# Ledger of designs, part 100: peptides against a protein of PDB entry 6FRK

Target 1, 411 residues: chain A of PDB entry 6FRK
Amino acid sequence: NEEVLNAMLKEVCTALLEADVNIKLVKQLRENVKSAIDLEEMASGLNKRKMIQHAVFKELVKLVDPGVKAWTPTKGKQNVIMFVGLQGSGKTTTCSKLAYYYQRKGWKTCLICADTFRAGAFDQLKQNATKARIPFYGSYTEMDPVIIASEGVEKFKNENFEIIIVDTSGRHKQEDSLFEEMLQVANAIQPDNIVYVMDASIGQACEAQAKAFKDKVDVASVIVTKLDGHAKGGGALSAVAATKSPIIFIGTGEHIDDFEPFKTQPFISKLLGMGDIEGLIDKVNELKLDDNEALIEKLKHGQFTLRDMYEQFQNIMKMGPFSQILGMIPGFGTDFMSKGNEQESMARLKKLMTIMDSMNDQELDSTDGAKVFSKQPGRIQRVARGSGVSTRDVQELLTQYTKFAQMVKKM

## One batch from the design tools (peptide; aimed at target 1 L326 F332 D335)

Design b2_p29_8_s3 (made by RFdiffusion4, then SolubleMPNN; from b2_p29_8, 14 letters changed)
Fold by OpenDDE base, seed 5:
Parts: C-alpha cells; sequence; structure tokens
Structure b2_p29_8_s3 (fold): chain B 411 residues (1-411), chain A 29 residues (1-29)
C-alpha cells in the first residue's frame, strides 16, 4: 500500500512540477497528502487513485486560498484601484479588461495612465480605452507619475466615477527605483486596492517576483494573465503563497472579454488536467443550450435555415471565446483553435449576423434560403444596402450557408 | 449519479456542438 501511494504521489508531483508549481509547495503538498491519507482506509478496497486525487485536490485548494477576503468595490463610492507588475506581465491590457468588466456591470469606470517610463504606454491605453468607450486620463508631457496619477484621480473623483483604475510603470527588473516610484504613487492617491499582475508563463520565477512586490508595496489582490497558453498556471499558487493575497481575476486570452473572476475549484481541476467541469456546466447553463434540442432535432431531419444559422452564431457569440470552452472540456487542449483565428472568426460571425439582420422572415425561415435569393437577385441588393455591405459579401454568406446546409443534409 | 448522467449528456451535446462549430470554422476559414 505505501509503495503504491509513493508511486502515485511521484506521478502527481511530477505533473505539478511540469505545471510550474514551485518545488517547495510540491514537497509540502506531498507531506500533507501523506499525512491526510489513512493507509488503513486505503486497504479497504477504495479506489486508491481517486482517494489520492481527492487529497491532492483538497491540498491544492488550500494553497490558492490565502484565508483573506478579497477586496470588492463599494457601489456609489469612489474606488481607486492601483495596478502594479513587471513589464510584459499584461498589466496595461489587464487594466482595460478590468475597466470593461466593471463598465459592463453598470459601474461608472475610468482609466489613468501613470506609466511615464514606457514609450507609447499612454497611446496603448488610449487605444484600448477608446475601443471599449472607457473614459481615460494621461499626459504626453508630464513625466512624474505621481502628478499624473494625482491629477487623474482628482479629476475622476470630482466627476463622480465609481471605479478609478491607475496603471503604473512596469520594469523588466526588480529595481529599487521602481518600488520607490510605486510607493510615491500609492502614498499620493491612497488606493483602496493594489493589484499585482503576474504572467503565468514565468513559472518558477513567480514566487520571487511576487514576494519582491509584496515586500515593497501593500499588494491586496493578484491577477494572473496568459492562462490561455500552455502554462497550466502553477505559478499562481506561488503568487498566493508569497503575497498572501487572493487571486481576483484571470486573463484567458488577448480579447478584452478574455477576462473572468477567479474560481478556485475550476482552476485546480484544470491544473490537474481534470478539466473545468463546473465552469463548463455554468457556461452551458448560461448559454441555455436546452434550446439547442430543437435545433439538434432540425439538424437530424436535414433542415437548416438562415435563422437556424443566425441562432447558432448567437450561441457561439454567447459562449465567448470558444478556446476557453474547449479548454474546460477534459482531454481538449487549449490549442484546439489558434488564438489569432478566434477574434477574426468572431468578427466574421458578427458581420454575417449583421447581414442576416437585414433579411426578412421569408428569407430567414426558408428551408433553402440560397434558392430564395437566387430566384430574386433584388433581395441580395436590398440586404447589402440594409447591412452596409457589398453584394459580394451577401453572396459569400449564402455560399457558406449552402455549404453548411449541404453538410447538415448529409448528417 | 444523476449529476454524472446529466454531465455525460451535456458533454455529448457539447461534443456534437463542437463538431458543428469545427465544421463552421472550417467553412469560415
Amino acid sequence: as target 1 above (411 residues)
Amino acid sequence: KEEEEELEKLIKELAELQKLLEEISEILS
């Protein structure tokens, strides 16, 4: 029994190390799991593998729980959130994602660029903020981040903003001058929350970096980025251990919507390669895929309309980044859809839906929509004018629909 | 057991939807 336990623990420890979990945490986890498993219960014929997996899961859940309640903004108050982190951590992009998240929840949100060190930092923030229609502040001429942060915070406080996000300078190295600048900014604006942004792909270096930030600034929250890559996120455990601060959000891609509240259980399940069954269930329930039974029945009968295609595109868009959903299914790798193709595919889907919004019910509900348009070419011109696209774009949609409807007829 | 059966049903529906989405993505690429 003990030999079997030691062999299985060795496999789990190897998998955790391959997932960039810190060697010290893996050792501690191994000892904790050994102490939690009653060898007598293992003798009783219980699935030894399931018991060890459950014990490992419980210990990993404890490692991501700092025992500290996450800070939450107060509605109707002015909440100042300061971002800190290394250059390349995704900090600036994450500021925009968090601002957009709160804006979508009905918060009056704004962004401040206090990064004076990086050339083009303000232009990048301005571009992201403008695309998301988020108010922003920064300077092309002021070089003191304390002045920019103070003026921006004062401006947005006077305008009764509820969420005021301040992006700061990131550096490649832990330099004392960076930490002094961060302290000066923090002292000037007195943030309600300081968020450390960490790149999950840094692996074993996460602990030392997270500790260096926590030792210099009062980090109260962690955001982990680049969890859409091959990085299984084991570095996140190191960040929690070093900062003693909760992970509040994760970045799961390059899109502004590739941002979600951190959930402990799904994260650990994914780390262990068990998939995110809960997140999958939640996502499927949010999609109301029960309405797809009617569609699946239509598909089984070889019937597929332009309306059915439109409803499918709506479902795909509601699902969000399909790569995230696939990454929740056990055995499907995160690489199933190449990242670059997903945004382009979503933009294409949205364009196709905009074309279909200009179609009438007779066109949408026809079992052969392409034939309706082929019989009356004036319909293509009407739809093209209504949607602001070329007649070629409408013909391409009808060609795609025809291909899809032919595939459905062969199923 | 009921949750496992519902989950298995859901995984099957998702796998079918995924196949459809792959086919759509191939057509849209």
Scores: peptide ipSAE 0.030, ipTM 0.365, DockQ to the pose 0.171
OpenDDE base, seeds 1, 2, 3, 4: peptide ipSAE 0.022, 0.023, 0.006, 0.030; ipTM 0.374, 0.396, 0.322, 0.366; seed 3 fails the geometry check

Design b2_p29_8_s4 (made by RFdiffusion4, then SolubleMPNN; from b2_p29_8, 15 letters changed)
Fold by OpenDDE base, seed 1:
Structure b2_p29_8_s4 (fold): chain B 411 residues (1-411), chain A 29 residues (1-29)
Amino acid sequence: as target 1 above (411 residues)
Amino acid sequence: SKLKEELEKLAKLLAELHELLLKISELLS
């Protein structure tokens, strides 16, 4: 029995290390699991594998729970949220994602760019904020992040903003100058919450980085980014262990909506390769795939319009990376689809949708859309001009639609 | 279990959607 336990624990420990779980945490987990498993209960014919998996799951749940209640913003108050993290952690993108998340929930939200170190930081924030229709503040001339942060916070407090997000400078290395700047900003604006943004893809380095931030700045919350990557999220355990702060959100992609509240149980299930059946069900329910029955019925009747194609592309785009969806199904690894081919396919779909956004209802709802365009070539030129593409790109879309509609007629 | 049947239906729908996506991608290539 002990040999079987040790063999199974070795497999689990290997899988956790391959998931970027810190070696120290894996050792501690192994000891905790070994102490929690009653060998006498293992003798009673219970599925030893299932019992060990449950014990591992329970101990992992404890590792992601720091025992500290997450900070939440207060409605009708000014809540100042300061972001800290390394350059390339996705901090600036995450500021925009969090701002968009609160804006969609009816919070009066704004963004402040206090990153004076990175050239084009303010332009990047401005671009992201403008796309999301989020108010923003920053300077092209002021080089002191304390002045920018203070002026921006004061401005947005006076305008009765409820969520005031301050993005700070990142560095490539843990430099004392970065931490001093962050402390000066924090002292000037007196944030209600300090959020550390961590890149999950840095693997075993997560602990040392998270600790360095916590030792210098009073981190109260963690956001983990790039969980759409090869990063299985084991670095999140290291961040919680080092900061003693809860994970409040996760970034699951490059889009502004690829951002969700952290849920412990689904996260640990995914980390262990058990899939995320709950998240899959939620995602499927959000997609209202019931409209796919109407499409499947139309497809069965050999009817397929440009609008039907557009709606399918929207559904595919709403599903997000198919690799993520497949990764939610037990037994489908995240590596089942090469990410490169998927991103290129999504970019192609988005281009086609942009062309279709310049079409009118008569063109979109025609059962013979290609014939509508062939009868009046001026429509192709109008759509091409409206979407900023060549007439060739529109003709290629119509050719693809025609091939698809012919395939549907053969189904 | 009903959940397994729904998951199998969903997996079938996703497989059909994936096959459609692959066919679309092949047509787009």
Scores: peptide ipSAE 0.019, ipTM 0.400, DockQ to the pose 0.162
OpenDDE base, seeds 2, 3, 4, 5: peptide ipSAE 0.019, 0.018, 0.017, 0.018; ipTM 0.410, 0.431, 0.412, 0.397; seeds 3, 4 fail the geometry check

## One batch from the design tools (peptide; aimed at target 1 D335)

Design b2_p30_1 (made by RFdiffusion4)
Pose (drawn by RFdiffusion4):
Structure b2_p30_1 (pose): chain A 374 residues (1-38, 47-273, 303-411), chain P 30 residues (1-30)
Amino acid sequence: NEEVLNAMLKEVCTALLEADVNIKLVKQLRENVKSAIDNKRKMIQHAVFKELVKLVDPGVKAWTPTKGKQNVIMFVGLQGSGKTTTCSKLAYYYQRKGWKTCLICADTFRAGAFDQLKQNATKARIPFYGSYTEMDPVIIASEGVEKFKNENFEIIIVDTSGRHKQEDSLFEEMLQVANAIQPDNIVYVMDASIGQACEAQAKAFKDKVDVASVIVTKLDGHAKGGGALSAVAATKSPIIFIGTGEHIDDFEPFKTQPFISKLLGQFTLRDMYEQFQNIMKMGPFSQILGMIPGFGTDFMSKGNEQESMARLKKLMTIMDSMNDQELDSTDGAKVFSKQPGRIQRVARGSGVSTRDVQELLTQYTKFAQMVKKM
Amino acid sequence: EELMKARALMLLAAGEYEKAEEIFEKLEEE
């Protein structure tokens, strides 16, 4: 049985290593689902599913904008990850939700960058800012957020150039662009086909600049996006959106369950009964109930107080004979009144007859009356 | 009053409904 756990466990470790999941997290997840584990494919895959939900959970809720206030969003990520494409996908998303959205092109390096964001904004009917001539992105971003602030826009999305960590020149310039415009949220856009080099770059981005949200693009293809587990752990940020194509409407919010599945592959007879059950539990205590001075009108009249401390176990064989629909019903007596066929099965395996209930049903009706009167 | 009420419920369980009503009346008077 120890060999059936390991053959089926190394087959999921290969399923995650092929889904570009970091080898550090696969080896760690393997011995987490091994230590926490101490119709067969369901008792195993359910334990694997709960261990994955433990990893995709960063514990941090997403940054959401406020209507009527200026929200500046700054995009960061590697070269070619889809920042300029996801910039228009997001401005189009909020603009359709009713936000005064605008775009700013703070890329002064990549050829045809302003022309790219200009044509994406021209198509989606979204205001845009940038420059062919201005070579300082700190100037383009500052003079753009200033312009769209004096025009009272609510979503101001600043696009930046692609950068990698070994370039300290571009990492300083990213920190200066973030210090000039002071963004309310910084989004780390990552390609879904990224391999093992993802945790190092995503971590260096978190160190130089404050990354609060992560977007995974190019998920409409074969890439399952296992590199996102390493960006969530590195940036401490949840995934808010995913990209699912080249167009502006190929964009939707991140849901954890479908991503992990792809990455993996009035008084009733019942109340009359519980009140009784507590009066029998407090039944050997009936002599305490006759204590009160001037209240002892009677005690155990006709000896019938002894069987009121004996009827509740026989009535419990009826509850033992009951399932969760009859037991958890608001009116435990209405489930059997409509279907007196349930009065025969309660009588079979519990040894009580269907006759005994007629006297109980009268005793029930009188008890149900005095509580609605209570 | 809690013990009187528990008593009345015990009489109802014993089937002596008139005596339990007399206790409820006494509780209402209090």

Design b2_p30_1_s3 (made by RFdiffusion4, then SolubleMPNN; from b2_p30_1, 18 letters changed)
Fold by OpenDDE base, seed 1:
Structure b2_p30_1_s3 (fold): chain B 411 residues (1-411), chain A 30 residues (1-30)
Amino acid sequence: as target 1 above (411 residues)
Amino acid sequence: KELLLLKALLFIFSGDFETAEKLFEELEKM
């Protein structure tokens, strides 16, 4: 029994290391799991795999919980949020995502660019802020980030902004001068929250980076970025362990909407490759896919139209990035999307929808849409011209639809 | 069953019709 336990723990430890979990945390987790498992209960013929998985899950939940309540902004007050992190961590993009998140919730939100070190930092922030219709402040001429941050905070306080986000300089290396600049900015603006932005893709370096920031600046919150890629997010555990600060949000893609509040259970489930069925159900419910029952009932009757296919494309597009949806489904590893760029899959769906937007109701609502087009080839040419695609692209869509409709007729 | 349907739809949209067909065959057995 102990040999079987040690073998299974070795597999779990390997999978956690492949998920960028820090070696020290994996060792500690292994010891804690080994101490939490009753070997006598394992002898009773209980599913040893499920018992170990549950023990691992519980210990991972403890590693993500710093035991500190996350800071939350107060409605009707001026909340100053300072962002800190390395260059390339996604800090500037994350400032815009957080600002947009609060703006959509009805907060009066603004952005300040206090990054004077990076050429074009203010232009990048201005472009992102303008696209999201978020008020912004910065300078093209002032080189002191303390002056820019102080003036920007004062301006937006006087204009009764509720959420004031300050983006700071990120450097490529841990430089003492960067930490001194961050301290000077923090002392000048007196932020209500300091957010450390961490890139999940830096793997085993997450602990050392997070520790270096916490040792110099009073980090109170963590945001983890680039959880859309091959990074399974094990670096997030290292950030919590080093900063003793909660993860408040995660960045899950390049789009401004690819930003969500951190949820412990879904995150650990995804880290273990169990998928996120709860998050998938939540996303499905948020979409008011009440039409899912109607679709399932149509599918059971072997009925599927081009309109039904278009509605399913709309539903998938509303669920967010296709990689995230697939990553929520058990048994769809991130490797399924490794054969195609996520952007290419979304562009393909959007192209198919654009072709269908040029179809009429008779074509969309036909139980045999392919036969409608085959009987009158002039319809294919009309749809191709209307959507700006080749007649071949329309025929490929109709071929895909026909294959699907044939599979549905077998159900 | 709904999860398998969603999977099959996702595979069709990815262009992997062969995997989608296998998932439909699993759905028929449920």
Scores: peptide ipSAE 0.030, ipTM 0.476, DockQ to the pose 0.145
OpenDDE base, seeds 2, 3, 4, 5: peptide ipSAE 0.026, 0.022, 0.024, 0.028; ipTM 0.485, 0.428, 0.560, 0.476

Design b2_p30_1_s4 (made by RFdiffusion4, then SolubleMPNN; from b2_p30_1, 15 letters changed)
Fold by OpenDDE base, seed 4:
Structure b2_p30_1_s4 (fold): chain B 411 residues (1-411), chain A 30 residues (1-30)
Amino acid sequence: as target 1 above (411 residues)
Amino acid sequence: KELLLAKALLFMFSGDFEKAEELLKKLEEM
């Protein structure tokens, strides 16, 4: 039993290291898991794998809990949120995502660009803010970030903004000049929250970077970005350990809405490759799929129409980016759909829907749609012409539908 | 149930009909 435990823990430790979890944390986790597992309970015929997974999960949940309550903005007050982080961390994009999140929640939100170092930083912020209809402040001529931040904060305080987000300069390296600038800005604007933005893709460097920021500025919150890439987010554990600050949000893509509140359980499930079942359930429930009960009932009776398929494709499209949905499904690794494959998959789905848009109600609502088309081949040619596709594309759709409808009929 | 159905449809769309069938069977057992 101990040999089996050690073998399984070795596999988990390897997977955590491949997920960019810091080697010190992985060693400590292994010891904590070994101490928490009762070997006698493992002998009693319980699924040893499930018990080890639960013990690992419980210890990972402790690693993302800094024991400090996350800061939350106060409604009807002026909340100043300062962003800090390296260049390329996604800091500027994350400022816009956070502003958009609060704006959608009914907060009076604004953005300040205090990045004077990067050419075009203000233009980039202005473009993002304008696209999202978020008020913004910055300068094309002022080179002192302290002046810009102070004037912008004062302006938006006087205009009774509730959420005032300040983006700062990043650097490619940890430079003392960057930390001095951040301290000067923080001292001038007196932020209610300092947010460290971390790129999940930097892997084992997360600990050293997060520590360097915390040692210089009073980081109170962490945001992890680029969790849509190959990064499994193990570096987030290192950031929490180094900063002793909670993760408050995660960036899950390039779109302004690819941003969500941090949830511990879904994050750890995803890190372990278990998927985000809870987030997928939440996302499915947000779609008000009241029609899903009716569809499930039809499926139980072996009924499935082309209209039922079309409605489900519409529901899938409403769930957002296909990669996000797949990344929530257990066993669909982040690698299953490269970003190129997502656009291709959505284009393919849209093509199938366009073919079905050229079908009539008799074709869509038939319990044997394949037989309707097989009896009158002229229908395939009509649909192909109406949708601007080949007769082969229509036949391929009908073949896929028929295979699925036959599976449903065998249930 | 809705989750299993969505997964089954996603597998169907990908052309993995075997996995779609497995998920539909799990949905029936619920």
Scores: peptide ipSAE 0.034, ipTM 0.553, DockQ to the pose 0.143
OpenDDE base, seeds 1, 2, 3, 5: peptide ipSAE 0.031, 0.031, 0.032, 0.032; ipTM 0.566, 0.592, 0.574, 0.559; seed 5 fails the geometry check

Design b2_p30_2 (made by RFdiffusion4)
Pose (drawn by RFdiffusion4):
Structure b2_p30_2 (pose): chain A 374 residues (1-38, 47-273, 303-411), chain P 30 residues (1-30)
Amino acid sequence: NEEVLNAMLKEVCTALLEADVNIKLVKQLRENVKSAIDNKRKMIQHAVFKELVKLVDPGVKAWTPTKGKQNVIMFVGLQGSGKTTTCSKLAYYYQRKGWKTCLICADTFRAGAFDQLKQNATKARIPFYGSYTEMDPVIIASEGVEKFKNENFEIIIVDTSGRHKQEDSLFEEMLQVANAIQPDNIVYVMDASIGQACEAQAKAFKDKVDVASVIVTKLDGHAKGGGALSAVAATKSPIIFIGTGEHIDDFEPFKTQPFISKLLGQFTLRDMYEQFQNIMKMGPFSQILGMIPGFGTDFMSKGNEQESMARLKKLMTIMDSMNDQELDSTDGAKVFSKQPGRIQRVARGSGVSTRDVQELLTQYTKFAQMVKKM
Amino acid sequence: EEELEELEEELEELAEEHEELREIINEAAE
């Protein structure tokens, strides 16, 4: 049985290593689902599913904008990850939700970058800012957020150039662009086909600049996006959106369950009964209930007080014979009144007859009356 | 004293419910 756990466990470790999941997290997840584990494919895959939900959970809720206030969003990520494409996908998303959205092109390096964001904004009917001539992105971002602030826009999305960590020049310039415009949220856009080099770059981005949200693009293809577990752990940020194509409307919010599945592959007879059950539990205590001075009208009249401390076990063979629908019903007496066929099965395996209940149903009706009167 | 009065009142209420139950059981036995 120890060999059936390991053959089926190394087959999921290969399923995650092929899904570009970091080898550090696969080796760690393997001994996490091995230590926490101490119709067969369900008792195993359910334990694997709960261990994955433990990893995709960063514990941090997403940053959401406020209507009627200026929200500046700054995009960061590697070269070619889809920042300019996801810039228009997001401005189009909020603009359709009713936000005064605008775009700013703070890329002064990449050829045809302003022309790219201009044509994506021209098509989606979204205001845009940038420059062919201005070579300082700190100047383009500052003079753009200033312009769209004096025009009272609620979503101001600043696009930046691609950068990698070994370029300290572009990492300083990213920090200065973030310090000039002071963004409310910084989004780390990552390609879904990224391999093992993802945790190092995503971590260096978190160190130089405060990353609060992560977007995974190019998920409409074969890439399952296992590199996102290493960006969530590095940036401490949840995934808010995913990209699912080249167009502007190929964009939707991140849901954890489908991504993990792809990455993996009035008084009733019942109340009359419980009140009785507590009066029998407090039943050997009936002599305490006759204590009160001047209140002892009677005690154990006609000896029937002894069987009121004996009927509740026989009535419990009826509850033992009951399932969770009759037991958890608001009116435990209405489930059997409509279907007196349930009065026969309760009588079979519990040894009580269907006759005994007629005297009980009368006793029930009288009890149900004096509680609605209570 | 106040705690004892409150316990007496709770015992009066439970004794009244217990008397009413006996009456119902006697009537059902008849």

Design b2_p30_2_s1 (made by RFdiffusion4, then SolubleMPNN; from b2_p30_2, 16 letters changed)
Fold by OpenDDE base, seed 2:
Structure b2_p30_2_s1 (fold): chain B 411 residues (1-411), chain A 30 residues (1-30)
Amino acid sequence: as target 1 above (411 residues)
Amino acid sequence: DELLKELLELLKELNRLYQLLQKIMNEVAE
């Protein structure tokens, strides 16, 4: 029994090390798991594998929990959030993602570029902010980040912004001058939260970097970036251990929407290669399952209307990126869908839905929608005018619907 | 376990629909 336990723990420890979990944390986990497993209960015929997996999972959850409550912004107040991190950590991109996240939730959000060290930092922030329609501040001429940060914070406080995000300079090395600059900025603007941005792909360097930042500035939150298919996220555990600060968000790619609140259970499940069954359940429960059952039943009978297609498009849009959904299924890697094709597909779906929004119930609920339009060509012209598209675009939609309905009939 | 099975079946069916939709969208874009 002890040999089996040791063999399984060795396999788990190897997997965690391959996931960039710090060797010290893996050793501690192994000891904690051994102490938590009652060998007598293992002898009684309980599924030894499930018990070990549960013990490992429980101890990993503890490693991700710093025992400190995450800072949250207060609605109707001015919340200053300062970002710190190395160059290449994704800090500037993450500032924009966080700003966009709060803006989509109805927060009055802005961005300040206090990176005077990197040429083009302000242009990059301005580009990202403009694309997301986020107000921004920075300077092309001011070289003191303290002045820029102070002026920007004052400006946006006076304009009653609720979320004021300050991006700082990142350097490639842990230079004392960088930490002094960050401390000066922090002292000047007095941020409500200091967010350390960490790149998950740096592996074993995560602990040393996170510690160096925490030793110099009062890091209160962590954001882990580049948790796309290659980074197993073990560095996140190292960041929590070093900073004693909670992970608040994760970056899952380069797009502004590739950003989500950190969830412990899904993260640990993914780290162990178990998938995110809970998050999958939540996402599917957010889909009115009853409407999906009725649709599946219609599909089984070879019935498919334009409304059924519209509802499917809505469901796909509600589920979010299918790449993320597939990545939640055990054994489906994140690489199954190329990210670029998904956004283009979503834009096309939205265009098709806009055309269908100009259709009437008789057109939407017809089992042969294409035939309804073919019999009365004036309907195509009406829908085209109503949706602001060409008659050709409507015909293309009807062609797509017809192809889909034919495929459904063959299922 | 039954809910998970139903969910997995639903997801497989949604994924199949999505793949079909993508295939159709790609064929119409040609």
Scores: peptide ipSAE 0.016, ipTM 0.406, DockQ to the pose 0.131
OpenDDE base, seeds 1, 3, 4, 5: peptide ipSAE 0.015, 0.014, 0.014, 0.008; ipTM 0.422, 0.405, 0.415, 0.369

Design b2_p30_2_s2 (made by RFdiffusion4, then SolubleMPNN; from b2_p30_2, 18 letters changed)
Fold by OpenDDE base, seed 5:
Structure b2_p30_2_s2 (fold): chain B 411 residues (1-411), chain A 30 residues (1-30)
Amino acid sequence: as target 1 above (411 residues)
Amino acid sequence: DEEKKKILENLKKLRELYLELLKIQNEVKE
């Protein structure tokens, strides 16, 4: 029984190390699991695998809990949130995602760019903020981040903003000058919350980086980014252990909506490769995917129109990155689709939808849409002009539709 | 549990459909 337990624990420990969990935490977890499992209860014929999985799950939940309540903004007050983190962590993008999250919840939200070190930092923030219709502040001429942060915070306080997010300079290394600048900014604006942004893809370096930030600034919250990639999120455990601060949000992609509140149970379930069935159900319910049953029935009858294809593309776009959905299904790894292929595929779908937006109801609702266009080539030219694409792009769409419609007829 | 199974089955079908659409898109570029 002890040999079987040790073998199973070795497999779990290997999987956790492959998930970027720190070796010290894995050793501690192994000892805690061994102490929690009664070997006599294992002898009684209980499913040893389920018992070990449950014990591992409980210990991982404890590692994600810092024992400190997460800071939350107060409604009707000015809440100043300062972001800190390394360059390339996704800090600037995460500022915009958090601002958009609060804006969608009905908070009066704004963004301040206090990154004077990186060329184009303000332009990037301005571009993201403008796309999301979020008010922003920054300077092209002021080089002191303390002045920019102070002026921006004062401006937005006077305008009665409730959520004031301050982006700071990120550097490539733990430079003392960066930490001094962050302390000067923090002292000037007196933030209600300091958020450390960490890239999950840095793996075993998560502990050392998170500790270096916590030793220099009063980090109160953690946001983990790039969890849609190859990173299984084991580095998040190291960040919590080092900062003693809760994970409040996770970034799950490059889109502004690829941002969600951190949930312990789903995260640990994903880390163990068990999937996130609850999060999948919630996401499916939010998307109202029940309308897809009608489409599946049409497909079963071998009927497929350009409108049916358009509706499918809309549903795919509403679902967001398929990698996220697949990562929620047990036995489907996040690696099934590379990030680059998903964004390119979404851009292609959006282009195809734009072409179909220039089609008329007769073209969209025809059971032989390709034949309608082949009989009257002037339709292709009209659609091409209306959508601002080439006639070749319209022909490629019709070729794709024809291939798909033929496949549906064979189903 | 039945609702969960139905949702999972629908998601699998949507995935299959998406993968087939992606294959068709890649074949048209060749």
Scores: peptide ipSAE 0.017, ipTM 0.408, DockQ to the pose 0.158
OpenDDE base, seeds 1, 2, 3, 4: peptide ipSAE 0.020, 0.017, 0.015, 0.006; ipTM 0.436, 0.427, 0.397, 0.311; seeds 1, 2, 3 fail the geometry check

